Peptides against a protein of PDB entry 6UG1. Designs and how they scored, part 252

Target 1, 304 residues: chain A of PDB entry 6UG1
Amino acid sequence: SNEERKRRKYFHMLYLVCLMVHGFIRNEWINSKRLSRKLSNLVPEKVFELLHPQKDEELPLRSTRKLLDGLKKCMELWQKHWKITKKYDNVGLYMRTWKEIEMSANNKRKFKTLKRSDFLRAVSKGHGDPDISVQGFVAMLRACNVNARLIMSCQPPDFTNMKIDTSLNGNNAYKDMVKYPIFWCEVWDKFSKKWITVDPVNLKTIEQVRLHSKLAPKGVACCERNMLRYVIAYDRKYGCRDVTRRYAQWMNSKVRKRRITKDDFGEKWFRKVITALHHRKRTKIDDYEDQYFFQRDESEGIPD
Target 2, 301 residues: chain A of PDB entry 6UG1 as posed
Amino acid sequence: SNEERKRRKYFHMLYLVCLMVHGFIRNEWINSKRLSRKLSNLVPEKVFELLHPQKDEELPLRSTRKLLDGLKKCMELWQKHWKITKKYDNEGLYMRTWKEIEMSANNKRKFKTLKRSDFLRAVSKGHGDPDISVQGFVAMLRACNVNARLIMSCQPPDFTNMKIDTSLNAYKDMVKYPIFWCEVWDKFSKKWITVDPVNLKTIEQVRLHSKLAPKGVACCERNMLRYVIAYDRKYGCRDVTRRYAQWMNSKVRKRRITKDDFGEKWFRKVITALHHRKRTKIDDYEDQYFFRRDESEGIPD

## One batch from the design tools (peptide; made by RFdiffusion4, then SolubleMPNN)

Design b2_p28_6_s3 (from b2_p28_6, 18 letters changed)
Fold by OpenDDE base, seed 3:
Structure b2_p28_6_s3 (fold): chain B 304 residues (1-304), chain A 28 residues (1-28)
Amino acid sequence: as target 1 above (304 residues)
Amino acid sequence: DEKFKKLLEEVEKKLKELLKEFEEYLFS
């Protein structure tokens, strides 16, 4: 019905806002001074120097290569720190079906909200789910004074899916779900004027995204619980930015159709949501990023 | 941190207003 379509669209927005607030809160927990002091001790001086290379005036690419090598070594150090990767409770922050939402509304399952103290303990011990691990990795980089962002791929229920029964059958459903991450890291490269993408936990990859990312879900089974729609970046200074354009190869032709931003009202509304979560002044980094997104929009073209 | 608590309260207020704006748009 039209009413069910409206209800699903509303619930999608409510869920999206809740996910974005979750990311905002986790981003603050990452800034913990107590955690920062503990995590900085995981990074030896030689790796810290690689994270903060001198500007090579002759070949700036050499400085970028040092930063990339420093980030690689940080991923290796993080893997040594992380002792226990827990499975998600149910689907974690991956996309739920409409049936699962309806069933969960009837079951007063208290979402076991992880407290700040429990998060800090989990990161400090290296015990937790993959999301806590990524968040802890961002905390370690921030402890080393690296301009690292927490990236969150928000997975609200698909309001474009009007099927009544959306039950996902299959023994491999969890494996397909966790094939791609929900959380990752970005690091600002001051030499190339670009964000470097870092997945320290899932794919264990570092990339300089040009046209597509390895972190973008591919294949039907993987996309059932992980659709690239709302990739939100949280920086150390309470910045909040939509960075979906970086990771979406087909933003205009495919991704936009599955976002609230498909219409002008939804676009304006979603900008207000981002603005409500954004608590820093604009910087030249934002200008370089917006220029990159503009060039990506021009290069994709308008879908026919 | 009390500063972050106040900031979160302000964010939550603004987001509740935006959710209401979206509800009004959908059900108008």
Scores: peptide ipSAE 0.603, ipTM 0.952, DockQ to the pose 0.876
Fold by OpenDDE base, seed 5:
Structure b2_p28_6_s3 (fold): chain B 304 residues (1-304), chain A 28 residues (1-28)
Amino acid sequence: as target 1 above (304 residues)
Amino acid sequence: DEKFKKLLEEVEKKLKELLKEFEEYLFS
């Protein structure tokens, strides 16, 4: 019905806002001074120097290569620190089906929200789910004065799926779900004027995204619970930005139609949501990023 | 941190208002 379409669209938005607030809160928790002091001790001076290379005036790419090597070593150090990767409780923050939502509304299972103290303990011990691990990695880079963003791929239920029964087949569902991350890191490269993408936990990859990312889910089974639609960046200064354009090869043709930003009202509304979560002044980094997104929109063209 | 608590309360207020605006738009 039209009512069910409206209800699903509203619930998608409510769920999206809740996920974005979750990212905002986790982004504060990783700024913990107590955690920062502990995590900085994991990074040897030689690795710290690679994270902060001098500008090579002859070839700025040499400085970027040092930064990339420093980030690789940080991933290796992080793997040594992280002792226990827990499975998610149920589906974690991956996309739920409409049926799962309806069933969960009836089950007053108090999601035991992880407290700040429990999060800080989990990161400090290296014991937690993959999301906590990624968030802790961002905290470690921030502890080393690296301009690292927490990236969250928000997975609200698909309001474009009007099927009543959206039950997913059980056995391989978890493996396919966790094949791609929903949290990762971006690091500002001051030499190339670009964000470097870092997945320290899942794919264990560092990339300079040009047209597509390795972190973008591929294949039907992986996309059932992980649809790249709302990739939100949280910086150390309470900046919040939609960075979906970086990771979406087909933003205009494929991704936009799965977002509330498919219409002008939804676009304006979603910009207000981002603005409500954005608590810093604009910087030249934002100008370079917006220029990159503009060039990516022009290069994709209008879908035929 | 008390500063972050206040900031979160302000964010939550604004987001509740925006959710209401969206509800009104959908069900008008």
Scores: peptide ipSAE 0.595, ipTM 0.951, DockQ to the pose 0.878
Fold by OpenDDE base, seed 2:
Parts: structure tokens; sequence; C-alpha cells
Structure b2_p28_6_s3 (fold): chain B 304 residues (1-304), chain A 28 residues (1-28)
């Protein structure tokens, strides 16, 4: 019905806001001074120096290569720190079906919300789910004074799906779900004036995204619970930015159709949501990022 | 902790207002 379409659109927005607030809160928790002191001790001086290379005036690319090597070594150090990767409880923060939402509304299952103290303990011990691990990795880089962002791929239910959900029954459903991350890291490269993408946990990759990312879900089974639609960046200074354009090859032709921002009201409304979560002044980094997004929009073209 | 709690309360207030604005738009 038209009413059910409206209801699903509203619930998508409510769920998206809740996910974005979750990211905002986790971004504060990873700024913990107590955690920072513990995690900085995991990084040897030689690795710290690679994270903070001097500007090579002859070849700035050498400085970027040092930073990339430092980030690689940080991923290796993080793997040594992390003792136990727990499976997600059910689907974690991956996309739920409408049927799962309806069933969950009927079942007053209090989701055990992880407390700040439990999060800090989990990161400090190296014991938690992949999301906690990524968040802890961002905390370690921030402890080393690296300009690292927490990236969250928000997975609200698909308001464009009007079908009654067929049960996602399959032994491989969990493997397909976790094939791509929903949390990762970005690091500012001050030499190339670009964000470096770092997945320390899932794909264990460092990427300088040009046209496409390895972190973008591919294949029907992987996209059932992980649709790249709302990739939100949280920086160390309470900045909040939509960075979906970086990871979406086909933003205008494909991704936009699955977002609330497909219509003008939804676009304006979503900008207000981002603004409500953004608590820092604009910087030259934002200018370089916006220029990059502009160039990516021009290169994709307007869909015919 | 207190400064962030206050910031979170302000954010939650604004987001509740925005959710209401969206509800009014959808069900108008």
Amino acid sequence: as target 1 above (304 residues)
Amino acid sequence: DEKFKKLLEEVEKKLKELLKEFEEYLFS
C-alpha cells in the first residue's frame, strides 16, 4: 500500500538516525584519554616516525609511501594486540529485513547495549567483534596523533524493498554478510591531499580510492545485508561528513535511488541530520575532499 | 564526560525535531 511505503520510508529514516548517533557515540568513546595512553604504547618509535614522515620536497610521493608503510605496520601491530574476534550477535549492525524488524518489534528483546566501560575493556584486552576491533584501531592511530576518521556504512532497512522478505535461510549467510566491513578507517594524507582507506580487520587492506573501492560490496548475497548507501565519516574533532561518493562508483545512477536523498526533501533533511552531528569548523581538508567529490560527480556524469 | 553528555542531549533534541519534521512531511 501507499501507507506501507510511507511507514517503511519513515522507519528507514528513524533507523538511519539511530545508527548515525551510534557512530557519533562510538567516535567519542575512541577519544578516551585512558584508552589512548594504553594504545600509544603498542606503537614503537620507528613506526611512529613512519606515521609522521617529513615532507620530501623533491618527491612528496616518498612521504606518502612512508605513511602507507607506517599504516601497514600499525595493522600488523593491531593483529598482534587483538586476541579474540567474536562473531556478531545475530546480524550486528548489518541490514535487517522488514520481517526481522516486525518480529523484533513483537519480541521485547532488550538488545544488551554495550556500555562505554565494556567497550574500553574490550579494546584494551583485544577481545570483541570486528566493529569494536576497527574502532580500537582508529583509537590507536588517534593515540599516535594521526588524523584518523571512523567510517561507518549505515545499514538501515531497504525502504525500496516492498516485497515480503523471503527468509535469508542459508549456511553461508553469515560468511556473505561479513565478507565486506561496515566499519573501517580513513587516514588523511597531508602530502597527496587525499584520504587513505584502511580496513585493518576484514580485508586487511590499505587503499587510495580513485574510482572504486575494494570495500564496496559486490554480488547479490553480500548486498542483502550490506548495501553501500550511507558511508559516514566521524573525525577526532566531532566532524561528521557523508563520504559515500568515495566508495560509490555509481552514486548518481544506482546508489542515490536507494537513499532518502533521491528526492529534494530527503536531500535537505539528510543535510540537516549531518549538520546536527557536525561540531567543528570547516578546514582546508574539507575543501580538498569536496573538490574530489565534485570531480567524481563530473566523471560519473548525470545519468541519462 | 559531562560536556559530551550535554552535547549528546542537544544532538538528540535536534534529531527528534528532524524526525518529527520528516513524519509530518510523510503523513501530510
Scores: peptide ipSAE 0.590, ipTM 0.950, DockQ to the pose 0.887
Fold by OpenDDE base, seed 1:
Structure b2_p28_6_s3 (fold): chain B 304 residues (1-304), chain A 28 residues (1-28)
Amino acid sequence: as target 1 above (304 residues)
Amino acid sequence: DEKFKKLLEEVEKKLKELLKEFEEYLFS
């Protein structure tokens, strides 16, 4: 019905806002001074120096290579620190079906909200789910004075799916679900004037994204619970930015159709949501990022 | 941190207002 379409669109927005607030809160928790002091001790001086290379005036690419090597070594150090990767409770922050949402609303299951103290303890011990691990990795880089962003791929229910939800078969669904991350890291490269993508936990990869990312879900089974639609970046200074354009190869033709920003009202509304979460002044880094997004939009073109 | 608590309360207020604006748009 038209009413069910409206209801699903509204619930998608409510769920998206809740996820974005979750990311905002986690981004603050990783700024913990106590955690920072503990995590900085995991990074040897030689690795710290690689994270902070001098500018090579002859070949700026040499400085970028040092930073990339430093980030690789940080991923290796993080793997040594992280002792226990827990499975997600149910589907974690991956996309739920409409049926699962309805069943969850009827079941007054107290979502065990992880407290700040429990998060800090989990990161400090190296015991937690993959999301906690990624968030802890961002905390470690921030502890080393690296300009690292927490990236969240927000997975609200698909308001474009009007089908009666078939029960997703449980066991195979988990492997396909976790094939691609929901959380990752971006690091500012001051030499190339670009964001470097870092997945320290899932794919264990570092990328300089040009046209496509390995972190973008591929295949029907993986896209059932992980649909690239709202990739939100949270920086160390309470900046919030939509960075979906970086990871979406087909933003205009495919991704936009599954976003609230498919219509002008939804676009303006979503910009207000981002603005409500953004608590810093604009910087030259934002200008370089916007220029990159513009070039990516021009290169994709408008779908016919 | 009390500063962050106040910031979060302000953010939550603004986001509730935006959710209401969206509801009004959908059901108008």
Scores: peptide ipSAE 0.597, ipTM 0.951, DockQ to the pose 0.876

Design b2_p28_6_s4 (from b2_p28_6, 16 letters changed)
Fold by OpenDDE base, seed 5:
Structure b2_p28_6_s4 (fold): chain B 304 residues (1-304), chain A 28 residues (1-28)
Amino acid sequence: as target 1 above (304 residues)
Amino acid sequence: DEEFEKRLKEVEKKLKELLEEYKKYLFS
């Protein structure tokens, strides 16, 4: 019905806002001074120096290569620190079906909300789910004075799915779900004026995204619970930005159709949501990022 | 951190207002 379509859109927005607030809170928790002091001790001086290379004026690419090597070594150090990767409880922050949402509304399961103290303990011990691990990695980079963002791929239920039953059947559902991350890191490269993408936990990859990312879900089974639609960046200065354009090869032709920003009202509304979570002044980094997004929009063209 | 808790309450207030704005738009 039209009412069910409206209800699903509203619930999608409510769920999206809750996920974005979750990212905002986790971004604060990773700024913990106590955690920072502990995590900085995981990074040897030689690795710290690679994270902070001098500007090579002859070839800025040499400085970027040092930073990339430093980030690779940080991923290796993080893997040594992280002792236990727990499975998600149920689907974690991956996309729920409409049926699962309806069943969950009827079953008042007290979600044990992870407290700040429990998070800090989990990161300090190296025990937790993949999301806690990524968040801890961002905390470690921030402890080393790296301009690292927490990236969250928000997975609200698909309001474009109007099927009544959306049950996902299959023994491999968890493996397909976790094939691609929900959380990752971005690091500012001051030399190339670009964000470097870092997945320290899932794919264990570092990339300089041009047209496509390895972190973008591919294949039907993987996209059932992980649909690239709302990739939100949280920086160390409480900045909040939509960075979906970086990771979406087909933003205009495919991704936009599955976002609330498909219509002008939804676009304006979503900008207000981002603005509500953005607590810093604009910087030259934002200008370079917006220029990159503009060039990516022009290069995609108008979908035929 | 009391400052963050205050900021979070302000964010939550504003986001509730935005959700009601969107609800009005959908159900108008």
Scores: peptide ipSAE 0.587, ipTM 0.945, DockQ to the pose 0.847
Fold by OpenDDE base, seed 1:
Structure b2_p28_6_s4 (fold): chain B 304 residues (1-304), chain A 28 residues (1-28)
Amino acid sequence: as target 1 above (304 residues)
Amino acid sequence: DEEFEKRLKEVEKKLKELLEEYKKYLFS
């Protein structure tokens, strides 16, 4: 019905806002001074120097290469620190079906919210789910004074799916679900004036995204619970930005159709949501990023 | 951190207002 379509849109927005607030809170928790002091000790001086290369005036690319090598070594150090990767409780922050939401509304299951103290302990011990691990990695880079962002791929229920029953097949569903990350890292390269993408946990990859990312879900099975729609960046200074354009090859033709920003009201509304979560002044980094997004929009063209 | 808790409450207030704005738009 038209009413069910409206209900699903509203619930999608409510769920999206809750996810974005979750990312905002986690971004604060990873700024913990106590955690920072512990995690900085995981990074040897030689790796710290690679994270902070001098500008090579002859070839700025050499400085970027040092930073990339430093980030690779940080991923290796993080793997040594992380002892226990727990499975997600149910589907974690991956996308739920409409049926699962309805069933969960009937079950007053006390959602055991992870407390700040429990998060800090989990990161410090290296015991937790993949999301906690990524968040801890961002905390380690921030502890080394790296301009690292927490990236969250927000997975609200699909308001474009009007099917009543979307039972997902149980057995392989978890493996397909976790094939691509929900959380990752971005690091500012001051030499190339670009964000470097880092997945320290899932794909264990470092990318300089141009047109496409390896972190973008591909294939039907993994896209059932992980649809690239709202990729939100949280920086160390409480900046919040929509960075979906970086990871979406087909933003205009495919991704926009599955976002609330498909219409002008939804676009303006979503900008207000981002603004409500953005607590810093604009910087030249934002200018370079916006220029990159503009060039990506021009290069994709207008969908037919 | 009391400053963060204050900021979070202000964010939650604004986001509730925005959700009601969107609800009005959908059900108008």
Scores: peptide ipSAE 0.592, ipTM 0.947, DockQ to the pose 0.846
Fold by OpenDDE base, seed 2:
Structure b2_p28_6_s4 (fold): chain B 304 residues (1-304), chain A 28 residues (1-28)
Amino acid sequence: as target 1 above (304 residues)
Amino acid sequence: DEEFEKRLKEVEKKLKELLEEYKKYLFS
């Protein structure tokens, strides 16, 4: 019905806002001064120096290469720190089906809300789910004065799916679900004026995204619970930005159709949501990022 | 912690207002 379409669209919006607030709260927790002091001790001086290379005036690419090597070594150090990777409880923050949402409304399942103290202890011990591990990695980089962002791929239920039953079949559903991350890191490269993408936990990859990312879900089974639609960046200064354009190859032709921002009201509304979560002044980094997004929009072209 | 809790409450207020704005738009 038209009412069910409206209900699903509203619930998608509500769920998206809740996910974005979750990311905002986690971004604060990783700024913990107590955690920062502990995590900085994991990074030896030689690796710290690689994270903070001098500008090579002859070849700025050499400075970027040092930063990339420093980030690789930080990823290796993080693997040594992280002792226990727990499975997600159920689907974690991956996308739920409409049926799962309806069934969960009937079941007052006590979601064990992870407290800040429990999060800080989990990161400090190296014991937790992949999301906690990524968030802890961002905390470690921030402890080393690296301009690292927490990235969250928000997975609200698909309001474009009007099927009544959306039950997902199969034993491999968890493996397909966790094939691509929900959380990752971005690091500002001051030399190339670009964000470097770092997945320290899932794919264990560092990339400089040009046209496509390795972190973008591919294949039907993987996209059932992980659709690239709302990739939100949270920085150390409480900045909040939509960075979906970086990771979407086909933003205009494919991704936009599955966003609330497909219509002008939804676009304006979503900008207000981002603004409500954005608690810093604009910087030159935002200008370089917006220029990159503009170039990516021009290069995609208008879909026929 | 207190400053962040204040900020979070202000964010939650604004986001509730935005959700009601969107609800009115959808169901008008």
Scores: peptide ipSAE 0.587, ipTM 0.945, DockQ to the pose 0.858
Fold by OpenDDE base, seed 3:
Structure b2_p28_6_s4 (fold): chain B 304 residues (1-304), chain A 28 residues (1-28)
Amino acid sequence: as target 1 above (304 residues)
Amino acid sequence: DEEFEKRLKEVEKKLKELLEEYKKYLFS
């Protein structure tokens, strides 16, 4: 019905806002001064120097290469720190079906909410799910004075799915769900004036994204619980930005159709949501990022 | 800690207002 379409669209928005607030809170928790002091001790001086290379005036690319090498070594150090990777309880923050949502509303499950103290302990011990691990990696980079962002791929239920039964065939192996991450890191490269993408846990990759990312879900089975729609960046100064354009090859043709921003009201509304979560002044880094997004929109064109 | 909790409450207030704005738009 038209009413069910409206209901699913509203519930998608409510769920999205809750996910974005979760990211905002986790971004504060990873700024913990106590955690920062502990995590800085994981990074040897030689690796710290690679994270903070001098500007090569002749070839800025040499400085970028040192930063990339420093980030690679930080990923290796993080793997040594992380002792226990827990599986997600059920689907974690991956996308639920409408049937799963309806069934969960009927079940008064006491969601064990992870407290700040428990999160800080989990990161400090190296015990937790992949999301806690990524968040801890961002905290370690921030402890080393690196301009690292927490990236969250928000997975609200698909309001474009109007099927009554949205049960996934039971064969959607946990492996297909977790093939691509929900959380990752971005690091500002002051030399190239670009964000570097870092997945320290899942794919264990570092990327300088141009047109496409390896972190973008591919294939039907992987996309059932992980749809690239709302990729939100949280910086160390409480900045919040929509960075979906970086990771979406087909933003205009495919991704926009599955976002609330498909209509002008939804676009304006979503900008107000981002603004409510953005607690810093604009910087020259934001100008370079917006210029990159503009160039990506022009290069994609309007789908015929 | 207290400053962040204050900021979080202000964010939550604004986001509730925005959700009601969107609800009115959908069900108008």
Scores: peptide ipSAE 0.589, ipTM 0.946, DockQ to the pose 0.848

